# Designs tried in a protein design run: peptides against a protein of PDB entry 4BOS. Part 32

Target 1, 163 residues: chain A of PDB entry 4BOS
Amino acid sequence: PVLTRTVVPADNSCLFTSVYYVVEGGVLNPACAPEMRRLIAQIVASDPDFYSEAILGKTNQEYCDWIKRDDTWGGAIEISILSKFYQCEICVVDTQTVRIDRFGEDAGYTKRVLLIYDGIHYDPLQRNFPDPDTPPLTIFSSNDDIVLVQALELADEARRRRQ
Target 2, 163 residues: chain A of PDB entry 4BOS as posed
Amino acid sequence: PVLTRTVVPADNSALFTSVYYVVEGGVLNPACAPEMRRLIAQIVASDPDFYSEAILGKTNQEYCDWIKRDDTWGGAIEISILSKFYQCEICVVDTQTVRIDRFGEDAGYTKRVLLIYDGIHYDPLQRNFPDPDTPPLTIFSSNDDIVLVQALELADEARRRRQ

## One batch from the design tools (peptide; aimed at target 1 A10 I120)

Design b1_p22_3_s3 (made by RFdiffusion4, then SolubleMPNN; from b1_p22_3, 12 letters changed)
Fold by OpenDDE base, seed 1:
Structure b1_p22_3_s3 (fold): chain B 163 residues (1-163), chain A 22 residues (1-22)
Amino acid sequence: as target 1 above (163 residues)
Amino acid sequence: DERRRRAEEAKRLEERLLEEQA
């Protein structure tokens, strides 16, 4: 078994497409972003005390309007919200630093999904099996630390290819 | 160029949120 990257479109909504892919078990749907953006805005608007201007960098209302645009980028705020919404840990491996940022790690979720990030683009990760009849795995046990090691190896290889 | 700028802004925001969650 090997951890592999599925390249999604670089259309400013790659985070949403990538998250949707992994939480739905490997379904590529580049049209999922508008609804996910609305979901983010709804959740942000529902808790202005937590999603404060200090966190958002703008007023709560301005952020909600901003994230619903089709050309704005999701980030840690969106990942955190989607982790809570889908009740899973979201692990992001960074190819520039070769480290993993874990969202929802203290929430007690039994499942984790993985994304790879290069500083400007998100892609989903999946485990491929030698048996071609066995579908790729995108949802892992939160106790599966081997997949994290594999993600780091994948990120390190990606970094080496760029230099 | 514009994409690079947005990437840097996103990185700063991500760092702030991660620090707040810690």
Scores: peptide ipSAE 0.026, ipTM 0.624, DockQ to the pose 0.089
OpenDDE base, seeds 2, 3, 4, 5: peptide ipSAE 0.025, 0.022, 0.026, 0.023; ipTM 0.597, 0.601, 0.623, 0.608

Design b1_p22_3_s4 (made by RFdiffusion4, then SolubleMPNN; from b1_p22_3, 7 letters changed)
Fold by OpenDDE base, seed 1:
Structure b1_p22_3_s4 (fold): chain B 163 residues (1-163), chain A 22 residues (1-22)
Amino acid sequence: as target 1 above (163 residues)
Amino acid sequence: SAAAARAAQARELEARLLAEQA
């Protein structure tokens, strides 16, 4: 088995597409973004005490309107929210730094999913199997540290290709 | 550029979240 990358469209919604892909077991749906943006806005609006100007960089209402636009990018706030919503750890491996940022790592989730990030674009990761009849795996055990090592190897290789 | 704007947004959101969690 090997960890591989599925390249999603380089539109303004690559994060949402990537998260949807991994949490739904490998379903590529580039049209999922509008609904996911609304979900984020709903969750942000529901807790203005936590999602304050200090976190959002703008008022709660302004952020909700902003994230629902088609031309704005999601980031750490969205990943954190989606981790909580889907009750899974979201691990993001960065090809520029060869680091893994783990969202939801202290929440006690039993599942983890993985994204790869190059400083601009997000893509989902999946484990492929030699048996062609076995579908790729996108949802891993939170105890599966091998997949994290494989993610780092994948990121390191990507970085070397750019050097 | 779009790439520069994306990077700026990502870094800003990351910084804010990390600051809150610290």
Scores: peptide ipSAE 0.031, ipTM 0.664, DockQ to the pose 0.039
OpenDDE base, seeds 2, 3, 4, 5: peptide ipSAE 0.030, 0.028, 0.030, 0.028; ipTM 0.662, 0.655, 0.654, 0.653

Design b1_p22_4 (made by RFdiffusion4)
Pose (drawn by RFdiffusion4):
Structure b1_p22_4 (pose): chain A 163 residues (1-163), chain P 22 residues (1-22)
Amino acid sequence: as target 2 above (163 residues)
Amino acid sequence: SAAENYAARAEALAEANAAAAE
């Protein structure tokens, strides 16, 4: 089986669309983004002690309004939140310098999902099977460290191809 | 538009990488 990128629309919500795609087992639904952003705002507003002005670069309320827009880009704050909400490890494979940032690293989730990130775009990763009957898988066991190795190699290849 | 946002972000990233290579 081969680790594969599926290209989602680069409409400013790719982070949310990519996370949704992998946690829902391979469903592309761009319309999920406004609701996922509202979920983020709900969680950020619920813990102003943690989500401070120093962390957000603005007030808690300003951040909530900002992230609710259809043109702002999700990042580490959003991913950390979505990892907990969905109770899975979210592994971002960064093709800029070829590394993996593992959200939910120490929460003992049983599940793991992967996104590929080039510094500008997010797309979901999935495992494709050469068998006509076996659909792609987007959720992997936390014990499954080999998929992380395959993702690192895909990151190397993706970096070479992009250059 | 989304295309313009992405183009601006790509330009900012390229400038940041060029500065880090000095």

Design b1_p22_4_s1 (made by RFdiffusion4, then SolubleMPNN; from b1_p22_4, 6 letters changed)
Fold by OpenDDE base, seed 4:
Structure b1_p22_4_s1 (fold): chain B 163 residues (1-163), chain A 22 residues (1-22)
Amino acid sequence: as target 1 above (163 residues)
Amino acid sequence: SAAELLAARAAALAAARAAAAA
């Protein structure tokens, strides 16, 4: 078994495409972004006390309008929201630092998914198996720390290749 | 729709909390 990267389009919505890919078991759907953006906006709008200007860096309404644009990029706030929505830990391995940022790590989720991030672009990660008829795995046990080590190794290799 | 997904989120969160409390 080897952890591999699936390159998704760099179309301003790579985070949403990548998250959708891993939580849906390896389905590439670049058209998923508009609905996911609206989902995030609805969640943010539903809890203005929690999603305050201090957290968002802008008013609740301004953020909702902003995230629904097709040319704005998702980041830590959106990952946190998606982790809560999909009830899974989202682990992002950074190729610049070769470190993993974990979202939802204290929530007690039993599942984790992995993304790789280069400072501007997100891609999903998957585990491939020797048997070609066995589909890749994108959803891991939250107790599977081996996959985190594999992600660090993959990120280190990407850094060396300047990927 | 976004409304349907939001409802699904609420249900999933409630179910997860109930399971954790069991």
Scores: peptide ipSAE 0.027, ipTM 0.577, DockQ to the pose 0.021
OpenDDE base, seeds 1, 2, 3, 5: peptide ipSAE 0.026, 0.025, 0.026, 0.025; ipTM 0.603, 0.591, 0.583, 0.584; seed 2 fails the geometry check

Design b1_p22_4_s2 (made by RFdiffusion4, then SolubleMPNN; from b1_p22_4, 9 letters changed)
Fold by OpenDDE base, seed 3:
Structure b1_p22_4_s2 (fold): chain B 163 residues (1-163), chain A 22 residues (1-22)
Amino acid sequence: as target 1 above (163 residues)
Amino acid sequence: SAAALLEARRAALAAAQAAAAL
């Protein structure tokens, strides 16, 4: 079994495409972004006390309008929200630092998904199996630390290729 | 359970996406 990267379009919605891919078990759907943006906006709008201007960097309403635009990038806030929504850890391995940022790790989720990040672009990760009849896995146990090691190895290889 | 909630939320997102396309 090998952890591999699936390259999604390098557009402003790569985070949403990547998250959708892993939570749907390996479905590449770049058209998912508008609805995911709306979902985030709805969640943010529903709790203006938690999603304050201090957290958002803009008013709650301004953020909701901003995130629903098709030319704005998702980041840590959106990952945190999606982690909570899908009730899973979202682990992001950074190819520049070869480190993993875990979102939702303190929530007690039993599942985790993995993304790879190069400082700008997000891609989803999947585990491929030798048996061609066994489909790739994108949703892992939150106790599966082997997949995190594999993610770090993949990130390290990516870093070396850029040097 | 987390798994059950995840599946339900995935289904909800898929349904919303389909509705938005109409």
Scores: peptide ipSAE 0.049, ipTM 0.614, DockQ to the pose 0.019
OpenDDE base, seeds 1, 2, 4, 5: peptide ipSAE 0.036, 0.045, 0.115, 0.042; ipTM 0.638, 0.615, 0.737, 0.610; seed 4 fails the geometry check

Design b1_p22_4_s3 (made by RFdiffusion4, then SolubleMPNN; from b1_p22_4, 9 letters changed)
Fold by OpenDDE base, seed 2:
Structure b1_p22_4_s3 (fold): chain B 163 residues (1-163), chain A 22 residues (1-22)
Amino acid sequence: as target 1 above (163 residues)
Amino acid sequence: SAAELLAAREAELAARRAAAAR
């Protein structure tokens, strides 16, 4: 089995497309962003005490209006929210630093999904199998540390190609 | 944790501001 990158469109919604891909078992749907943006906004609006200006960098209402725009980019807060919503750890491997940022690692989730990030763009990661009739795996055990090693290797290779 | 999330968000916002200033 090999960990591979699926390139999603380099539009403003690459994070949402990538998360949707991995949590839905490998479904590429670039049109999923509007619904996911609304989902994020609804969750944020529901808890203004937790999702404060300190966390959001703007008022709760301003953030909700901002994230629902079709040209704004998701990041750490959106990943954290989606981790909680889908009840899974979201691991982001950075090709610039060759580090993995783990979201939801202390929540006790049994599942993890992986994204690759180059400082601007997000793509989903999947495990391909030698048997072409076996579908790729996008949801892993939270105890599967081998996939994290493979993600680091993939990121390091990507870094070397850019240098 | 909430503290870790805050730190991550602050770093993200700082990076975006730096990129926009270039």
Scores: peptide ipSAE 0.027, ipTM 0.537, DockQ to the pose 0.056
OpenDDE base, seeds 1, 3, 4, 5: peptide ipSAE 0.026, 0.024, 0.025, 0.024; ipTM 0.545, 0.494, 0.499, 0.590

Design b1_p22_4_s4 (made by RFdiffusion4, then SolubleMPNN; from b1_p22_4, 7 letters changed)
Fold by OpenDDE base, seed 2:
Structure b1_p22_4_s4 (fold): chain B 163 residues (1-163), chain A 22 residues (1-22)
Amino acid sequence: as target 1 above (163 residues)
Amino acid sequence: SAAELLAAREAALAAAEAAAAA
C-alpha cells in the first residue's frame, strides 16, 4: 500500500511518540513523552466528574500520578483523551486482528490520523508521495476512506509476515 | 491542519509547564 509505517523506539512511550508524530505533521521526537504525559494528566485533573474512578480504574489523582511516570504505558484512555484534545479522529489499525479501532468517530471531527498497533507497540502511519518535494501526509480528511483501506492492507501484510 | 494542531499543543504545553512550576 501507499501508506507507510515509521518505526518509533520500542520504549514505554511509543503511543505518545506516535501521536506526537502524526499531529505535528511527521515530527519524530522520542523526548516528547514527559510533556505529553503532563498534558494528559492536566486534562484528567481538570474534569474529575467525567474522568471518574469508574473510567480510570483508579482515583483521578492516582491516575494523574501514574500516567506521569516514565515507565507506564498509554492505551485506549489516553488515545480518547488526545482525540478530544486535538479535535481529531484517531484510528488505530491492529495487526493481530486486522481491525481498525476508531477513537472520536462520533464527534464530527473533519480530520483523522492513523496509528498501527501490534498488541504491544504503537507506530505512526503516513502517506508518502512520488514527488520528493511533497512532504509526507499524516493528517487526513475524515471522509478519506481510502486511507482506512490502505491501513487494513498494511496490517494484513504485517500479519502475514509474522506467520 | 498540522499548524493548528501545533498551535494547540504549544498552548497546552505552556499551561502544563506553568502548572508544574506552581
Scores: peptide ipSAE 0.030, ipTM 0.575, DockQ to the pose 0.019
OpenDDE base, seeds 1, 3, 4, 5: peptide ipSAE 0.024, 0.021, 0.021, 0.022; ipTM 0.577, 0.515, 0.506, 0.541

Design b1_p22_5 (made by RFdiffusion4)
Pose (drawn by RFdiffusion4):
Structure b1_p22_5 (pose): chain A 163 residues (1-163), chain P 22 residues (1-22)
Amino acid sequence: as target 2 above (163 residues)
Amino acid sequence: AEAELLEAQRQAQTERVLALRS
């Protein structure tokens, strides 16, 4: 089986669309983004002690309004929140310098999902099977460290191809 | 046609992000 990128629209919401795609087992639905952003705002507003002005670069309320727009880009804050909400590890494979940032690293989730990130875009990763009957898989066991190795290699290859 | 649309969207996003970072 081969680790594969599926290209989602680069409409400013790719982070949410990509996370949704992997956690729902391979469903592409761009319309999920406004609701996922509202979920983020709900969680950020619920803990102003943690989501401070220093962390957000603005007030808690300003950040909530900002993230609810259809043109702002999700990042580490959003990913950390979505990992907990969905109770899975979210592994971002960064093709800029070829590394993996593992959200939910120490929460002991049983599940793991992967996104590929080039500094500008997010796309979901999935495992494709050469058997006509076996659909792609987007959710992996936390014990499954080999998929992380395959993702690192895909990151190397993706970096070479992009250059 | 769909692949060309996705690629165009990706290039446009790349140009926007590089312009904001400059």

Design b1_p22_5_s1 (made by RFdiffusion4, then SolubleMPNN; from b1_p22_5, 13 letters changed; failed a check: too like the target's own chain)
Amino acid sequence: ALEAALEAQRRALEAEVAAALA

Design b1_p22_5_s2 (made by RFdiffusion4, then SolubleMPNN; from b1_p22_5, 14 letters changed)
Fold by OpenDDE base, seed 2:
Structure b1_p22_5_s2 (fold): chain B 163 residues (1-163), chain A 22 residues (1-22)
Amino acid sequence: as target 1 above (163 residues)
Amino acid sequence: SLAEELARQREALEAAVRAALA
C-alpha cells in the first residue's frame, strides 16, 4: 500500500474540494465548495457565543458573509469546523516544515483523514492498494500511525521536488 | 462503507443545524 496525492484544482476552494474528497471516499467534485461554504456559515451563525470575534478575527456576521464568497480561502478555522462536523480527525501534512498539524486530535474520534499543504494549496491524500479492484482508502483509523509516517515521507519528498 | 457512514452523519448534523437556525 502506498500513500499518494491527488492534485485538485488550484482555485480558491482547494481546501473544501480536498476535504470533500477524503470524507466522501475519493470523490473529486470541485463544485462542492459553495455548499460547504454555506454549511460552515450556518454552523458559525448557529453559535455566536462560541464562534466569537476573538475566534474568527471578525464579527460572526462578517465571517459568514466572507466565507460564502467564492474567492476566499479556507484555513485552520474551517478545518476545525469540518473536523467537528464530520466527526473525524483531519491531519494536514505541511511540505514546508515536514510537520503534521492535527485537528480534532483531542476529541476521541475513531477516524482520520489526511491533506497535504504547501503553504498555499491543499490536496487530498489516499492509500492505493496493489489490487486494482480495491478502491483507494481515504478514511483511516485514528490508531493508524503508519499513515502519518507515510504522509511525512511524502511531504519530505515533495519538499525536495519543490512541490 | 466508512464513507457512507460519514455521509449519513453529515446529513444528520446538517439537518440539526438547519433546525437550530429555523
Scores: peptide ipSAE 0.030, ipTM 0.604, DockQ to the pose 0.024
OpenDDE base, seeds 1, 3, 4, 5: peptide ipSAE 0.017, 0.016, 0.016, 0.021; ipTM 0.454, 0.421, 0.449, 0.517; seed 5 fails the geometry check

Design b1_p22_5_s3 (made by RFdiffusion4, then SolubleMPNN; from b1_p22_5, 11 letters changed)
Fold by OpenDDE base, seed 2:
Structure b1_p22_5_s3 (fold): chain B 163 residues (1-163), chain A 22 residues (1-22)
Amino acid sequence: as target 1 above (163 residues)
Amino acid sequence: AAAEALEAQRRALEAEKLAALA
């Protein structure tokens, strides 16, 4: 089994496309972003006390309008919201630093998904199997730390290619 | 760029988590 990267379009919605891919078991749908943006806005609007200006960097209403634009980028806040919504840990391996940022790590989720990030673009990660009839795996056990090691190896290789 | 924005948001989220536990 090998951890591999699936390249999604380098548009303004690569985070949403990547998350959708991994949580839906490997479904590539670049058109999923508008609905996911609306979902995030709805969640943020529902809890203005928690999603404060200190967290959002803008008012609750301003954030909701901002995130629903088709040219704004998602980040850690959006990842944390999606982690809670899908009830899974979202692990982001950074190819610039060769580190993994874990979202939802203390929530007690039994599942984790992985993204790879280069400072600008997000892509989903999947485990491919030798058996061609076995579909790639995108949802892992939260106890599967081997996949985290494999993600770091993938990031390290990516970094070396850029040096 | 995007990296800085992500780190800033991550720090803000972590601060919120710590505050909630305090």
Scores: peptide ipSAE 0.030, ipTM 0.646, DockQ to the pose 0.034
OpenDDE base, seeds 1, 3, 4, 5: peptide ipSAE 0.027, 0.026, 0.029, 0.027; ipTM 0.607, 0.622, 0.648, 0.656; seed 5 fails the geometry check

Design b1_p22_5_s4 (made by RFdiffusion4, then SolubleMPNN; from b1_p22_5, 12 letters changed)
Fold by OpenDDE base, seed 1:
Structure b1_p22_5_s4 (fold): chain B 163 residues (1-163), chain A 22 residues (1-22)
Amino acid sequence: as target 1 above (163 residues)
Amino acid sequence: SLAAALEAQRAALEAAVAAARA
């Protein structure tokens, strides 16, 4: 079993595409972003006390309108929200620093998914198996530390390749 | 499916927000 990167389109919605890919078990749907953006906006709008201007960097309403645009970037805030929504850890391995940022790690989720991030672009990670009839795995146990090691190895390799 | 749950949750939240803002 090898952890591999699936390259998704390099557009403003790569985070959403990547998250959708891993949480849906390996479904590449570049058209998923508008709905996910709207979902995030509605979640943010539903809790203005928590999602304050201090957290968002803009008013709750401004953020909701902003994130629903097709040309705005998703980041840590959106990952945190999606982690909560999908009830899973979202682990992001950074190729620039070769570190893993774990979102939702203290929530007690039993599942985790992995993304790889280069400072600009997000891609999903999946575990491939030697048997071609065994589908790739994108949802892992939150106790699977091996996959985290593999992610770090993948990131380190990417760093050495300057990618 | 998660896709279905996504849509259902979105719709529910949208309705709730709309009602609250009315």
Scores: peptide ipSAE 0.034, ipTM 0.645, DockQ to the pose 0.024
OpenDDE base, seeds 2, 3, 4, 5: peptide ipSAE 0.026, 0.020, 0.023, 0.026; ipTM 0.602, 0.584, 0.581, 0.619; seed 4 fails the geometry check

Design b1_p22_6 (made by RFdiffusion4)
Pose (drawn by RFdiffusion4):
Structure b1_p22_6 (pose): chain A 163 residues (1-163), chain P 22 residues (1-22)
Amino acid sequence: as target 2 above (163 residues)
Amino acid sequence: SELATLQREREARQAEVQAARA
């Protein structure tokens, strides 16, 4: 089986669309983004002690309004929140310098999902099977460290291809 | 903090990319 990128629309919401795709087991639905952003705002507003002005670069309320727009990019704050909400590890494979940032690293989730990130775009990763009957898989066991190795290699290859 | 640095970097990069596409 081969680790594969599926290209989602680069409409400013790719982070949410990609996370949704992998946690839902391979469903592409761009319309999920406004709701996922509202979910983020709900969580950010619920903990102003943690989501401080220093962390957000603006007021808690300003950040909530900002993330609810259809043109703002999700990032580490959003990913950390979505990892907990969905109760899975979200592994971002960064093809800029070829590394993996593992959200939910120490929460002991049983599940793991992967996104590929080039510094501008987010796309979901999935495992494809050469068997006509076996659909792609987007959710992996936390014990499954080999998929992380395959993702690092895909990151190397993706970096070479992009250059 | 690292998280605040990442937030600033994201905002800066988003602004440059959207300006280049305008």

Design b1_p22_6_s1 (made by RFdiffusion4, then SolubleMPNN; from b1_p22_6, 9 letters changed)
Fold by OpenDDE base, seed 5:
Structure b1_p22_6_s1 (fold): chain B 163 residues (1-163), chain A 22 residues (1-22)
Amino acid sequence: as target 1 above (163 residues)
Amino acid sequence: SELAERVRELRERQARVKAAAA
């Protein structure tokens, strides 16, 4: 079994496309972003006390209007929200630092999904199996630390290619 | 909050990468 990267379009919505891909079991849908942006805005708007200006960097209303734009980029706050929404740990391996940022790690989720991030682009990760009839896996056990090691190896290789 | 700090940290890293790529 090998962890592999699926390259999604390098558009403003790569994070949303990547998250959708892994949580839906490997479904590539570049058109999913508008709905996911609206979902995030709705969640943020529903809890202005928690999603304060300190977290958002702008007012709650300004953020909601901003994230719903087609040309704005998602990041850590959006990942955190999506982790809670999908009830899974989202692990982001950073190719610049070769480390994993874990979102939802203390929530007690039984599932984890993985993304690879280079600072400006997100891609989903999947496990391929030797048996060609076995479909790739995108949703892992939250206890599967082997996949995290494989993700780090993948990120390290990516870094070496750029150096 | 911890979340706010984490978000800030990641935003800063992303900003640096974008600036370097510009």
Scores: peptide ipSAE 0.089, ipTM 0.693, DockQ to the pose 0.359
OpenDDE base, seeds 1, 2, 3, 4: peptide ipSAE 0.020, 0.019, 0.017, 0.021; ipTM 0.532, 0.535, 0.510, 0.533; seed 3 fails the geometry check

Design b1_p22_6_s2 (made by RFdiffusion4, then SolubleMPNN; from b1_p22_6, 9 letters changed)
Fold by OpenDDE base, seed 1:
Structure b1_p22_6_s2 (fold): chain B 163 residues (1-163), chain A 22 residues (1-22)
Amino acid sequence: as target 1 above (163 residues)
Amino acid sequence: SELAKRVEELRRRQAEVKAALA
């Protein structure tokens, strides 16, 4: 089996498209972002004590207005929120540093999904199988550390190609 | 907090890349 990336549109909603792809088992939905933005805003608004200005970098209300804009980019805070919402670990491999940032790692989730990040753009990762009748896998066991190694190898190759 | 730390770190990296390409 080989770990590969599926290139999603390079727009301001690539994070949301990528997350949706992996948590839905490999479904590309380029129209999912507005709903996911609203979902995140609702979650943040519902818990102003936890989602404080220190976390958000702005007031709770300002963040909610900001994330619902169609031209703002998602990042770490949105990943953490989506990890909790979908009840899975979200692992982001960074091609600039060849490191994996894990979200939800202490929550005891049994499932993990993987994204690849180059400093600007997010793409989803999937495991392809030799048998063409076996669909790609996007949801992995949280015990599957082999997929993390494969993600690092993929990121290292990507970095070498840019340098 | 740890979450704030991670958020800031990732946003910093993204901002640096965007600035270099601008």
Scores: peptide ipSAE 0.026, ipTM 0.551, DockQ to the pose 0.437
OpenDDE base, seeds 2, 3, 4, 5: peptide ipSAE 0.025, 0.024, 0.025, 0.021; ipTM 0.542, 0.533, 0.547, 0.531

Design b1_p22_6_s3 (made by RFdiffusion4, then SolubleMPNN; from b1_p22_6, 12 letters changed)
Fold by OpenDDE base, seed 5:
Structure b1_p22_6_s3 (fold): chain B 163 residues (1-163), chain A 22 residues (1-22)
Amino acid sequence: as target 1 above (163 residues)
Amino acid sequence: SELAKRVAELRERQKRVKEALA
């Protein structure tokens, strides 16, 4: 089995497209962002004590209005929220540092999904099987550390291509 | 550029989240 990336459009919503892809089992839908942005805004608005200005970098209301725009970028806070919403660990492998940032690692989730990040753009990762009739896997066991190693290898190769 | 501005905003925001949740 080989871990590969699916290149999604390089627009302002690549994070949302990538997360949607992996949590839905490999469904590419670049039009999913508006609904996901509204979902995040609703969750943030529902807990202003936790989602404070210290975390958001702006007031709760300002953040909600900001994230619902079609031209604003998602990041760590959005990944954290989506991890909780989908009840899965979201692992982001960074091609610049060749390390994995894990979101939801302490929540006790049994499933994990993987994204690859280059400092600007997010793409989803999937496991392809030798049998062409076996569909790719995007949702892994949270105990599957082999997939994390494969993700690091993929990121390292991507880094070398830029050198 | 707008792209440079967005990249900077993203990195700064992620930094704040990591620091606050550490």
Scores: peptide ipSAE 0.022, ipTM 0.551, DockQ to the pose 0.056
OpenDDE base, seeds 1, 2, 3, 4: peptide ipSAE 0.020, 0.020, 0.027, 0.018; ipTM 0.514, 0.544, 0.597, 0.537; seed 3 fails the geometry check

Design b1_p22_6_s4 (made by RFdiffusion4, then SolubleMPNN; from b1_p22_6, 9 letters changed)
Fold by OpenDDE base, seed 3:
Formats: sequence, structure tokens, C-alpha cells
Structure b1_p22_6_s4 (fold): chain B 163 residues (1-163), chain A 22 residues (1-22)
Amino acid sequence: as target 1 above (163 residues)
Amino acid sequence: SKLAKEVAELEKRQAEVKAAAA
């Protein structure tokens, strides 16, 4: 099996598209972003004690208004929230640093998904199988260390190709 | 990278909040 990258549209919602792809088992839906933005805003608004200004870097209300805009970029906070919502570890391999940031790693989730990040754009990762009748896998065991090694290799190669 | 910096900052904020609540 080989870990591969699925290129999603290079827009300001690529994070949401990528997360949706992996958590839904390989469904590409670029139109999912508005609802996911609203979902995040709802989660943040529902827990102002946890999602305080100290965490958000802005007021709870300001964040909610900001994330619901169609031209704002998601980042670490949004990935953390989505990890909690989908109850899975979200691993982001960074091609600039060839490192993996693991969101939700201490939450005890049994599943993990993987994204690749180049400093601007997010894409989802999937495992392809030799059998053409076996669909790609996007949800892995949180104990699967092989997929993390493969992700690092993929990121290193992408860096060398300036991707 | 941008994400690395965001992660570091978020972890810092979380640690500070946790310490203040203790």
C-alpha cells in the first residue's frame, strides 16, 4: 500500500475540504466549507468558558464572525476543534519542516486522519492498495506508525519538488 | 512554518490557562 495525495481546490477553504474528505472516507466536496465553518462557530459559541479570548486570541463573538467569512483561512484552532468534533486524531505533515503536528494525540482517540500542508494549502492523504477493487483508506488506527513514516517520506519528496 | 508557529502559540495559551485554573 502507498500513501498518496489528493489535490483539492486551492482556495481559502482547502482545510475544511481536506478534513471533510478524510473523515468521510474519501468524499471530495468543495461545497462543504460553509457548513463546516458554521459548525465550528457553533461549537465555539456554545462554550465561551473553554473557547475564551485567552485561547482564541480574540473575543468569542469576533472569532465566530471571522470564521464564518468565506475568505478566512483555517489553522491550528480549527483543526483542534474538528479533531474533537470528529473524535479522531488529525495529523498534519508539513512539507516546509518535514514534521507532523498531531492534533488530539492525548485525547485517546482510536482513529487518525492525515493532511499534507505546504505553508498555505492543505490536501488530504489516503492509502491506496494494489487491488484496484479495494477503495483507498483515509481513516487509520491511531497506533499505525507506518502511515506516519509514509507521510514524512511523502512530505520530504514534496519539499524536494517544491510542493 | 506558519502552522508550527500556530501550534506553539496555541499550546502556550492552553498551558497558561491550565496553570491559572490550578
Scores: peptide ipSAE 0.506, ipTM 0.875, DockQ to the pose 0.038
OpenDDE base, seeds 1, 2, 4, 5: peptide ipSAE 0.490, 0.494, 0.491, 0.498; ipTM 0.870, 0.871, 0.871, 0.873

